Peptides against a protein of PDB entry 3J47. Designs and how they scored, part 19

Target 1, 121 residues: chain A of PDB entry 3J47
Amino acid sequence: IRLTNQLKSLKGLQSKLKDVVEYLDKVINKELPINHTILGKLQDVFNLLPNLGTPDDDEIDVENHDRINISNNLQKALTVKTNDELMVIYISNLVRSIIAFDDLIENKIQNKKIQEQRVKD
Target 2, 69 residues: chain B of PDB entry 3J47
Amino acid sequence: YEEKEESNLAATKSMVKIAEQYSKRIEEEKELTEEELKTRYVGRQDPKKHLSETADETLENNIVSVLTA

## One batch from the design tools (peptide; aimed at target 2 T12)

Design b2_p15_7_s1 (made by RFdiffusion4, then SolubleMPNN; from b2_p15_7, 7 letters changed)
Fold by OpenDDE base, seed 2:
Structure b2_p15_7_s1 (fold): chain B 121 residues (1-121), chain C 69 residues (1-69), chain A 15 residues (1-15)
Amino acid sequence: as target 1 above (121 residues)
Amino acid sequence: as target 2 above (69 residues)
Amino acid sequence: SSLLEKALKELLEAL
């Protein structure tokens, strides 16, 4: 049940991401006007998404990572740490989803084979 | 300052431990996937299901660990 | 992070 819900959520996310990519491609190709509200929401989502790929070397002093764990700078280092943790969680969830999909596909293939065999009998 | 340093050191050590646990869980998940592949090859549904369930449990534990950290 | 990425790649290859 939980895996199925995670798969459903992942499928929904994938569909939304695809829609976003399609929209962005249309905007880049000047087929559609830039919707600032959608872009703003996407930016908010990206800002809320752990920075998956940009190790931008922003000079947040590694030394401040330890000290920043307590004060408002702690919020930045905790934000980076939280971002890293969120990335790990996200990757882990993706891996789970991939495994669950693989199992689902295998089960579907097996069920199909069983059905085909029943039709032949 | 010393209390903050000690707290940060403890937090860093905890993070390293979580990373190690995560790596072990990923390896366990990989082993389960190999068993699923073997089961797929043998055509038995039950071992594949068990592997998938174990992989899911491993990932769930990883997620809970990351959320708790 | 690199070890995690390697493990992820291996998992993907195993799938």
Scores: peptide ipSAE 0.466, ipTM 0.823, DockQ to the pose 0.210; fails the geometry check
OpenDDE base, seeds 1, 3, 4, 5: peptide ipSAE 0.433, 0.464, 0.461, 0.431; ipTM 0.832, 0.841, 0.845, 0.833; seeds 1, 3, 4, 5 fail the geometry check

Design b2_p15_7_s3 (made by RFdiffusion4, then SolubleMPNN; from b2_p15_7, 5 letters changed)
Fold by OpenDDE base, seed 4:
Parts: C-alpha cells; structure tokens; sequence
Structure b2_p15_7_s3 (fold): chain B 121 residues (1-121), chain C 69 residues (1-69), chain A 15 residues (1-15)
C-alpha cells in the first residue's frame, strides 16, 4: 500500500513536473502567461513529495532559478524545504545504519572473545 | 492521485514532525553511541544492548519515515 | 544539514 502510494505520487509528480516544464517552456517562449494555479499545485506536490530532490538536482535548480519568476522562487523554496526534509530522513537512516553496524561489530567482538575463552577451556 | 497527495501531505507533516523527531533521534543515537563506547570500556553487555535496541528503533522509525515520505 | 553532519561525525567517532 505505502509503496504503491509512493509510486502513484511519484508518477503524479512526474506528470506535473512534465506539465510544469512544458508550461515554463511556453512562458519562456512568451506563448502563455504564468499560471499561478499550476505553480501552486506543483508547490503542493513538492511539499508532499520530499524524496525527489537529490542534492545534485539543487545545483541544476539553482542555475535554472536565476532565469525564473517570483512564483518559481516560492516553488523552489518549497522544493528546498522538501529536499531538506528528505535529507534529514536520509541522514537519520544513515545514522541508524551506522549505529546498527557499530552494535554488530561489538557483538562480533564479544562473540570472538567468547570463542577464545571456550578454546582456552 | 488525490489520495496519494493527501497521504503525501500527511507524510510531509509527518516529516516535519519526523525532522523534529529526527533531531531527537540523532540525539538518542548519539546517546546510544556514547553508551556503546561506555559499554566497550566497562565490559557490561546490558548498556550496549539497550543502545543497540534504541539505535534499531531509531533506524526503523527513519526507514518508516522514508517509506512514508 | 549541519546538525546531521555533526550527528554523522559523532557516529564516525563512535565507530
């Protein structure tokens, strides 16, 4: 269920992102005005989907950001916030993994000591 | 899509809460690491076990948070 | 991010 919802959200985000890119291209080409509603919805999607921003995407977004309107700044800020939340989760997982690894090492050391004691007996 | 968006919104709110909990979990993890260090020095298995359990719980919560996000 | 980095460093020191 959760994974399926994540996949669905990702697909929805991907579709919205594609729509936003297409919209942005049209705005850049002066073919269409900025649709605030789409941007707001995209912002909502970004606020809802923390996982998609790799740190490498932040550099790409910063380069693109210098070209894009005030509405994009809010979207970027929301994307950054979402990325920060994801980074926190990622780091938390990494920290937990490190602690679990440390415990595993300690358990292994203890097991070795027990084995060494048994061999001496 | 809407159900997932709602789930994601709830997850984002949960992630903000998780970020706060994460700061707390990081502190709990640091405490676990300190207890593990102390247990390595003291040779008592019980504090290490407790630290390991807390670290595992912290890891599980982060995994659940990542999966929820 | 900085807090996370500090947490990572603390874990690395504990290892």
Amino acid sequence: as target 1 above (121 residues)
Amino acid sequence: as target 2 above (69 residues)
Amino acid sequence: SKLLEEALKALEEAL
Scores: peptide ipSAE 0.453, ipTM 0.845, DockQ to the pose 0.259
OpenDDE base, seeds 1, 2, 3, 5: peptide ipSAE 0.428, 0.448, 0.445, 0.420; ipTM 0.827, 0.838, 0.839, 0.825

Design b2_p15_7_s4 (made by RFdiffusion4, then SolubleMPNN; from b2_p15_7, 6 letters changed)
Fold by OpenDDE base, seed 2:
Structure b2_p15_7_s4 (fold): chain B 121 residues (1-121), chain C 69 residues (1-69), chain A 15 residues (1-15)
Amino acid sequence: as target 1 above (121 residues)
Amino acid sequence: as target 2 above (69 residues)
Amino acid sequence: DELLKKALEALEEAL
């Protein structure tokens, strides 16, 4: 359910972005007048979308390392945060797998002892 | 779309909570392992099984957390 | 028992 909702939102965003690109292409080709309201909303969306476009501003403001949900430096830091979260989850899964494996080994040893005892009787 | 955005925000908040719970789950997993160690000395099957089950539940919760992430 | 202990130690090293 949650993953499906995320996928649906992503698809809707993709469709909207495509519509915007098509609109911009039509404006460039002078087929449609510039709708200032749509462009303003898009610009607001792009401003709220963290700066995807400029690679050059090196100012990694150090303080936002934990909250990095916003665009490119923020997407990079979100990517780092997501990577860290994935790493933690991976390590957790590994730990659980090891514990489960240890228990399985113990169970196997016990079962073997029970079988050996039954063969001696 | 808005419902999904809200769901994603809730997911992210849940992920932070999951990280806190994760530390606690690791500790619980360690406690279970100690109990298994103690149970190995006592030779009772039941505590070992309970430890294994809790470790498995902890694993499943982590996998679900990863998939939700 | 020794094998489990080694597995636990390996887990602790991985953390």
Scores: peptide ipSAE 0.451, ipTM 0.851, DockQ to the pose 0.070
OpenDDE base, seeds 1, 3, 4, 5: peptide ipSAE 0.414, 0.436, 0.430, 0.426; ipTM 0.832, 0.844, 0.846, 0.834; seed 4 fails the geometry check

Design b2_p15_8_s1 (made by RFdiffusion4, then SolubleMPNN; its pose is not in this set)
Fold by OpenDDE base, seed 5:
Structure b2_p15_8_s1 (fold): chain B 121 residues (1-121), chain C 69 residues (1-69), chain A 15 residues (1-15)
Amino acid sequence: as target 1 above (121 residues)
Amino acid sequence: as target 2 above (69 residues)
Amino acid sequence: DLEKLLEELEKKKLE
């Protein structure tokens, strides 16, 4: 469910971005008047988007630690965070697998002991 | 879209909570292993089975958390 | 605890 919602949001964003690009191309070609309201909203979105394109502003605003890898420098820090999270998940899965394996081994030993007792009786 | 964005924000908050719960789940997993050790000494199959089931449930929850992250 | 589990694993491997 969550992944589906994220995918739907991403698809919606992609569609909207495509519509904006198409609109901007039409405006550049003088086919349509500039919709100032759409442009203003886009500018607001771009201002809220971490600067993807300018390499020079090294000011990693520390505050957005939690948000998804959209922007490259912030994306690097977010990629590191995502990698750390994936590593924790991997370790957790490994530990659970070890426990499950230990239980399986013990169950097999017990089953063998029960079988040996049945053969002696 | 707004509902999904809200769901994604909730998911992110849940990831932080998952990290805290992860430490707790590791401790619960250790308790399960201790119960298995007790089951070896007492010869009681039931506590061991319960421990194994709880470990499996903990694993499943982590996998779901990873898939949701 | 882990050492006992390893010993049980070895016993199972011998069986």
Scores: peptide ipSAE 0.471, ipTM 0.836, DockQ to the pose 0.005; fails the geometry check
OpenDDE base, seeds 1, 2, 3, 4: peptide ipSAE 0.443, 0.466, 0.459, 0.459; ipTM 0.839, 0.840, 0.835, 0.845; seeds 1, 2, 3, 4 fail the geometry check

Design b2_p15_8_s2 (made by RFdiffusion4, then SolubleMPNN; its pose is not in this set)
Fold by OpenDDE base, seed 2:
Structure b2_p15_8_s2 (fold): chain B 121 residues (1-121), chain C 69 residues (1-69), chain A 15 residues (1-15)
Amino acid sequence: as target 1 above (121 residues)
Amino acid sequence: as target 2 above (69 residues)
Amino acid sequence: DVDKLLEELKKKKEL
């Protein structure tokens, strides 16, 4: 369910970005008038995007480390953090799988002991 | 789309919390394994079952964390 | 402990 929702959100964002690019191309080619309302919303979105071009704001690296894939250089630091989180989750899943396997082995041993006792009786 | 975006934001916040609790979860998993070992020695099935259930819950939480990452 | 359990499980499959 979660993965499907994330994939749907990503596809929706991709479609919207494509529509924006197509609109901007039409405006550049003078095929359509500039829609000021759409441009205002785009500007708001760009202002919410971490600045791709200003490496000097040291503060942006720390707070956005918990936030997803928005911009390439910030994305690299964020990608490292995301990779570390994924590794932790992978190790945790492996440990749980080992514990579950140990429990299955023990249950099988107990079931065999119960069967051996029933045959002796 | 908006409902899924809200769900993804909630999931991301949950992952941060999971990362903070990861060390604690490893400790809880070790305690569970020790209880299973103790149950093997004592021959009591009930503590072992509880340990297995807690390990499964811990697995599910980790899978959910991976899916949100 | 896990390895010992695995060995016991293998012995049980051979019987």
Scores: peptide ipSAE 0.455, ipTM 0.838, DockQ to the pose 0.005
OpenDDE base, seeds 1, 3, 4, 5: peptide ipSAE 0.447, 0.461, 0.447, 0.426; ipTM 0.830, 0.834, 0.838, 0.826; seeds 3, 4 fail the geometry check

Design b2_p15_8_s3 (made by RFdiffusion4, then SolubleMPNN; its pose is not in this set)
Fold by OpenDDE base, seed 4:
Structure b2_p15_8_s3 (fold): chain B 121 residues (1-121), chain C 69 residues (1-69), chain A 15 residues (1-15)
Amino acid sequence: as target 1 above (121 residues)
Amino acid sequence: as target 2 above (69 residues)
Amino acid sequence: DVKKLLEELKKKKEL
């Protein structure tokens, strides 16, 4: 359920971003007049979304990396955070699987010893 | 979408908390594995079984965390 | 530690 909601939100954001790009392309191509209200809302979204668009300035402040919903560098940071969380979950699953496997091996060894005792009796 | 975004924000905060809890659970799981190693030497079936059950519960919680992440 | 445990498990599986 949560993953499905996150995926739906991400898909909704992606669709909205596509619509914005298509709108901006149409405005650049002079196919549509600049709707100042939409542009203002987009600017507000972009101001709330830290620098998505300029790849060149190296000085992107390291501190804002942790918050999921903020812009491409933050989206990279969020992707890194999500990857780190997924990595932790993966490592924990591996550790649990190893422990469960250890217990299964021990149970199998005990079962073999019980069978060997039954064959000796 | 907004409900999902709020749920994702809550899920991410929950994931950070889950990652901390998971780090603690991994440490607990390591301690349990060390206790299993000790219990292998002591020959007491009961501590090993409890360790196995705790490891399985820890695995299940991680699987649920992966399915919820 | 986990690698060592896994190696010990592998050794026990071969016995």
Scores: peptide ipSAE 0.462, ipTM 0.847, DockQ to the pose 0.006
OpenDDE base, seeds 1, 2, 3, 5: peptide ipSAE 0.446, 0.430, 0.403, 0.416; ipTM 0.835, 0.840, 0.832, 0.830; seeds 2, 3, 5 fail the geometry check

Design b2_p15_8_s4 (made by RFdiffusion4, then SolubleMPNN; its pose is not in this set)
Fold by OpenDDE base, seed 1:
Structure b2_p15_8_s4 (fold): chain B 121 residues (1-121), chain C 69 residues (1-69), chain A 15 residues (1-15)
Amino acid sequence: as target 1 above (121 residues)
Amino acid sequence: as target 2 above (69 residues)
Amino acid sequence: DLKKLLEELKKKLEQ
């Protein structure tokens, strides 16, 4: 359910972004008048997006490591954090799987011992 | 779309809590492994089953954590 | 230690 909702939101964003690009191309070609209301909302969305463009500010403020990977450098720091979190979850799942396998193996060993005892009786 | 975005924000807040709980889950996993070791020595099936169940619960919690990431 | 336990369990299953 949750993953499906994230995918649906991402698809909706992608569709809207495509519509904006198509609209901007039509405005540049003077085929359609600028819808100022849609453009204003898009500008607001872009202003809420972390600035993709300035390479020079070396102060990757280490503190905002928590926010979602929207923009390449901030997105890179956030991707690193997301990758670290995914790696921790992966390792945790592996450890739990190993424990579950150990229990399964021991149960199989016990079952074999019980069967061997029944064959001797 | 908005409901899904709200769900993703709630998930992100849950991830911070998961990081804190992760250390606790590792300790719980170690305790389970120790109980399994003890069960192997004592030869009683019941403590081993309890350890397996707790390991499975720990796995499920990690899977939920991955889904919330 | 956990890896060693897994190897010991595997050895017991083969037996």
Scores: peptide ipSAE 0.418, ipTM 0.840, DockQ to the pose 0.006
OpenDDE base, seeds 2, 3, 4, 5: peptide ipSAE 0.421, 0.383, 0.509, 0.406; ipTM 0.846, 0.833, 0.859, 0.835; seeds 2, 3, 4, 5 fail the geometry check

## One batch from the design tools (peptide; aimed at target 1 T82, target 2 L9 M15)

Design b2_p16_1 (made by RFdiffusion4)
Pose (drawn by RFdiffusion4):
Structure b2_p16_1 (pose): chain A 91 residues (1-28, 36-48, 72-121), chain B 63 residues (1-40, 47-69), chain P 16 residues (1-16)
Amino acid sequence: IRLTNQLKSLKGLQSKLKDVVEYLDKVIHTILGKLQDVFNLNNLQKALTVKTNDELMVIYISNLVRSIIAFDDLIENKIQNKKIQEQRVKD
Amino acid sequence: YEEKEESNLAATKSMVKIAEQYSKRIEEEKELTEEELKTRPKKHLSETADETLENNIVSVLTA
Amino acid sequence: AEEYKEYLEKLVKHLE
């Protein structure tokens, strides 16, 4: 789902660029200003990425913890299944 | 495009706030362990732990 | 960290 969403966003840019190229050919305004703003707003992320790296680490640790909890419940389920099997054999 | 952006926007606003959500997910995780212990309720605890893990995965995907 | 938060705020405004 997230991927489809990202693709939609990129699609708009691609179409938008084509339109801009055609527009410039024809010319040979507000949208252009808006585009410039967006441009000014990956490169910049480079410095910002330094912080993001720290935060990514924290969210990795949280995921690991959740995986451990899930494994715990999984073990209990397996034990219950074994007990059920034993009861059936007895019967 | 908008729908997709809306989903992404929520992922971003959660990333700004995740310090509190992390502490509440830490607690929830512990709660689910408690429920399992009682069972040894167990199912409820397990569900809570799963939810906490899911929330962490969602945070990582957004990042 | 502050610049990162500012960046996200600007990105939120852009997306709104």

Design b2_p16_1_s1 (made by RFdiffusion4, then SolubleMPNN; from b2_p16_1, 12 letters changed)
Fold by OpenDDE base, seed 2:
Structure b2_p16_1_s1 (fold): chain B 121 residues (1-121), chain C 69 residues (1-69), chain A 16 residues (1-16)
Amino acid sequence: as target 1 above (121 residues)
Amino acid sequence: as target 2 above (69 residues)
Amino acid sequence: RDALLQYYNDLIKYKE
């Protein structure tokens, strides 16, 4: 469910971005009048996008940077972070699985001991 | 779309929290494994059960973290 | 891992 929602949101964003590009191309080609309200909203969106051009704002909290796959450099940093997180999750799942197997083995051994004791009685 | 965006935001925040708590969860899992080992040697089932439950909780949290990532 | 080894050893003993 969560992954499906994320994928749907990403597809929706991609479609909206495509529509915006098509609209901007039509405005540049004078096929449609300039809508100032749409341009204002687009400008707000671009301002919320991680600054692709200024490498120096190092201090913007890494947490907000993970959302905006727009910049190749930011995307690379986000990809590294995502890979690290996935690795941690994978290792954690593996460890939990090992513990669960250990418990199953112990339960099986105990059940066998109980059965052997019942046969001797 | 808005519902999915909200879910993704919540997931990202959860992933950061999971990353911070990951080391703690690994340590908790090790403690549970030690209790299981002790229970195997001493024959006390209760510590082993508690360790198993904590390991399961740790696994579930990791799965949720992966699904959120 | 140690728990799995113990389980394996117990399985061997049971076959025995």
Scores: peptide ipSAE 0.459, ipTM 0.847, DockQ to the pose 0.011; fails the geometry check
OpenDDE base, seeds 1, 3, 4, 5: peptide ipSAE 0.437, 0.459, 0.449, 0.457; ipTM 0.836, 0.843, 0.845, 0.838; seeds 1, 3, 4, 5 fail the geometry check

Design b2_p16_1_s2 (made by RFdiffusion4, then SolubleMPNN; from b2_p16_1, 10 letters changed)
Fold by OpenDDE base, seed 2:
Structure b2_p16_1_s2 (fold): chain B 121 residues (1-121), chain C 69 residues (1-69), chain A 16 residues (1-16)
Amino acid sequence: as target 1 above (121 residues)
Amino acid sequence: as target 2 above (69 residues)
Amino acid sequence: SDAYLQYLEDLIEFKE
């Protein structure tokens, strides 16, 4: 459920971003009038996004930078941290999968023993 | 979309905690695997079941962490 | 990738 919701949200965001880009292109080409309300909301979204382009704000704590898979330059440093986190999650999932398989094998062995006992009766 | 966004935010906060607890969770998973091994040898199903449940919880938490990252 | 996400979903479903 949670994973499906995250994927749906990501797809929704991607679709919205595509629509915004298309709208901006149409405005630049003078095909559509500028909608100030949409531009204001877009500006708010950009302000909430980690500052991709301003190199000068050095002071944002290095720790917050690594988590947000945000835009290009900050994204590179964040990408390294994100990659490390993804690797840890991947390894953890593999370990849990191995444990689940071990339990399955044990259950199968027990079921086989029960069947063998029934055949002997 | 809003419900998914809220879920993603909660998952991100959980990932921070998961990263800190990751080492502990790996250790707990190892302990459960040892209990399963002991259960195989002793024939006691209860410790094995508990280990399996803990392993499942650890996997679920890792999956949530991946989704949040 | 979508394939990796599907793989994770299948793993969750299998464990439940």
Scores: peptide ipSAE 0.580, ipTM 0.858, DockQ to the pose 0.031; fails the geometry check
OpenDDE base, seeds 1, 3, 4, 5: peptide ipSAE 0.440, 0.508, 0.501, 0.425; ipTM 0.835, 0.850, 0.849, 0.827; seeds 1, 3, 4, 5 fail the geometry check

Design b2_p16_1_s3 (made by RFdiffusion4, then SolubleMPNN; from b2_p16_1, 11 letters changed)
Fold by OpenDDE base, seed 2:
Structure b2_p16_1_s3 (fold): chain B 121 residues (1-121), chain C 69 residues (1-69), chain A 16 residues (1-16)
Amino acid sequence: as target 1 above (121 residues)
Amino acid sequence: as target 2 above (69 residues)
Amino acid sequence: EKELLQYLKDLIEYKE
């Protein structure tokens, strides 16, 4: 469910971005009038995008930077972080699975011992 | 779309919390494994059951973290 | 059983 919702949101964002690009192309070609309200909202969205161009604003907290995969450099750093997180989760799941298997084996051995004792009695 | 965006925001916040708690979860898993080992030697089933339950909870939390990432 | 426990311990140690 969560993954499906994330994928649907990403597809929706992609569709909206495509519509905006098509709208901007039509405005540049003078096929449609400039809608100032749409441009203002787009400008706000671009300002919220991680600054692709200026290396100098060092101080924006690393925590908010992980979300916005729009910049190739930021995207690379986010990809590395995501890979590390996925690796940790994968290893943790593997360890939990092994512990669960160990418990199952022990339970099976105990059940076998109880059955053997009942046959001797 | 808005519901999914809200879910993704909640998921990212959960991932940060999971990263912080990950080391603690690994330690809890180690503790459970030690209790299972002790239970194998002492023959007490109750500590082993508790260890298995904690390992399962840790696994579920990791799966939820992966699904949120 | 002992081998599985040792494998689990080795995996935990490898992740550290």
Scores: peptide ipSAE 0.492, ipTM 0.860, DockQ to the pose 0.019; fails the geometry check
OpenDDE base, seeds 1, 3, 4, 5: peptide ipSAE 0.472, 0.486, 0.437, 0.446; ipTM 0.855, 0.853, 0.851, 0.841; seeds 1, 3, 4, 5 fail the geometry check

Design b2_p16_1_s4 (made by RFdiffusion4, then SolubleMPNN; from b2_p16_1, 9 letters changed)
Fold by OpenDDE base, seed 1:
Structure b2_p16_1_s4 (fold): chain B 121 residues (1-121), chain C 69 residues (1-69), chain A 16 residues (1-16)
Amino acid sequence: as target 1 above (121 residues)
Amino acid sequence: as target 2 above (69 residues)
Amino acid sequence: TKELLQYLEDLIKFKE
């Protein structure tokens, strides 16, 4: 469910970006007037989005700790945060697996002892 | 799309909470391992069982966290 | 069992 929602959100974003690009191309070609309302909302979204693909300005220290993979620099910080979270989850799974194995080994040892006692009786 | 964005934001906040809970679960897992070790020395089966159960719960929570990530 | 416990401890240390 969660992965499906994320995928749907990404697809929606991709579609919207494509529409924006198409709109911008039409405006450049003077075929359609710019819808100022849509552009304003998109600009608001871009302002909320960590600075995406403007190539030149290296230095914007995206202070925002938010882990979401939206814009490349913030996306990088978010990628690092996501990587850390994934690492924690991975380690937790390993720890649980080890504990489960330990219990299995102990159960096996106990069963062996019970069998040995039964053979002696 | 907006509903998914809200859901994704809620999920992200939940992930932070899960990370904190995960740290606590790791500690619970350690406690279980200690109880199992103590049970081996005392020869009582009950502490070992409790350790195993807590480890299983910790594993289940981690799997749910991975599926949620 | 001791080896498994040690492996778990090593994993916890690696995460830290």
Scores: peptide ipSAE 0.485, ipTM 0.850, DockQ to the pose 0.021
OpenDDE base, seeds 2, 3, 4, 5: peptide ipSAE 0.491, 0.479, 0.461, 0.457; ipTM 0.853, 0.846, 0.844, 0.837; seeds 2, 4, 5 fail the geometry check

Design b2_p16_2 (made by RFdiffusion4)
Pose (drawn by RFdiffusion4):
Structure b2_p16_2 (pose): chain A 91 residues (1-28, 36-48, 72-121), chain B 63 residues (1-40, 47-69), chain P 16 residues (1-16)
Amino acid sequence: IRLTNQLKSLKGLQSKLKDVVEYLDKVIHTILGKLQDVFNLNNLQKALTVKTNDELMVIYISNLVRSIIAFDDLIENKIQNKKIQEQRVKD
Amino acid sequence: YEEKEESNLAATKSMVKIAEQYSKRIEEEKELTEEELKTRPKKHLSETADETLENNIVSVLTA
Amino acid sequence: FLEHLAELAELAAEVH
């Protein structure tokens, strides 16, 4: 789902670029200004990424913890299944 | 495009706030362990732990 | 669409 959403966003840019190229050919405004703003707004992320790296680490740790908890419950379920099997054999 | 952006936007606003959500997910995780212990309720605890993990995965995907 | 991109960028700035 996230991927489909990202693709939609990129699609708009691609189409928008084509339109802009055609527009320029024809010419040979508000949209242009808006585009410029967006441009000014990965490169900049570079410095910002430094911080993101730290936060990514924290969210990785959290995920690990959740995985451990899931494993715990999984073990309990396995034990219950074994007990059920034993009971069936007895019967 | 908008729909997709909407979902991304929510992911971003959650990333700004995740310090509090992390502490609440930490607690929830503990709660689910408690429920399991009682069972040894167990199911409820397990579900809570799973939810906490899912929330962490979603935070990582947004990042 | 471009406005939403700007909004995204603003939010991204907030994150950072």

Design b2_p16_2_s1 (made by RFdiffusion4, then SolubleMPNN; from b2_p16_2, 12 letters changed)
Fold by OpenDDE base, seed 1:
Structure b2_p16_2_s1 (fold): chain B 121 residues (1-121), chain C 69 residues (1-69), chain A 16 residues (1-16)
Amino acid sequence: as target 1 above (121 residues)
Amino acid sequence: as target 2 above (69 residues)
Amino acid sequence: FLDKQIELGKELLKYA
């Protein structure tokens, strides 16, 4: 369910971006008038995206490092953090799997001993 | 789309809480492993079974955490 | 502990 919702959101964003590109191409070709409302909303979204393009503003506000959002430099730091978190979760899952496997092995060995005892009897 | 975005935000907030719970879960896993080890020495099946069950519960919680991330 | 787990794992593989 959660993965499906994430995929649906990503597909919706992709479709919207495609529509914007198609609209911009038609405006450049003078085939359709500019929808100023859609462009304004898109500009607002781009302004909320971490600045991909202008490297000059040194104020890396340290506080926003936790936001996984995809934009390049801030995104790189967030991607690293996300990767670290995923790595910890992965290691934990491995440890649990090893413990569970160890218990299964012990149970199997015990069952084998019980069966061998029954055959001797 | 909006409902999904809200769900993703809620999931992200839950991940922070999961990180704290994760440390506690690791400790619970260690305690279970020690009980299993003790049971192996005593030759009693019951403590080992309990350890296995708790390890499984911990694994399930980690899987849910990964799916939420 | 870990060595014993590895050995137990090998024994399980033989029994399966």
Scores: peptide ipSAE 0.452, ipTM 0.841, DockQ to the pose 0.012
OpenDDE base, seeds 2, 3, 4, 5: peptide ipSAE 0.461, 0.445, 0.466, 0.442; ipTM 0.844, 0.835, 0.851, 0.832; seeds 2, 4, 5 fail the geometry check

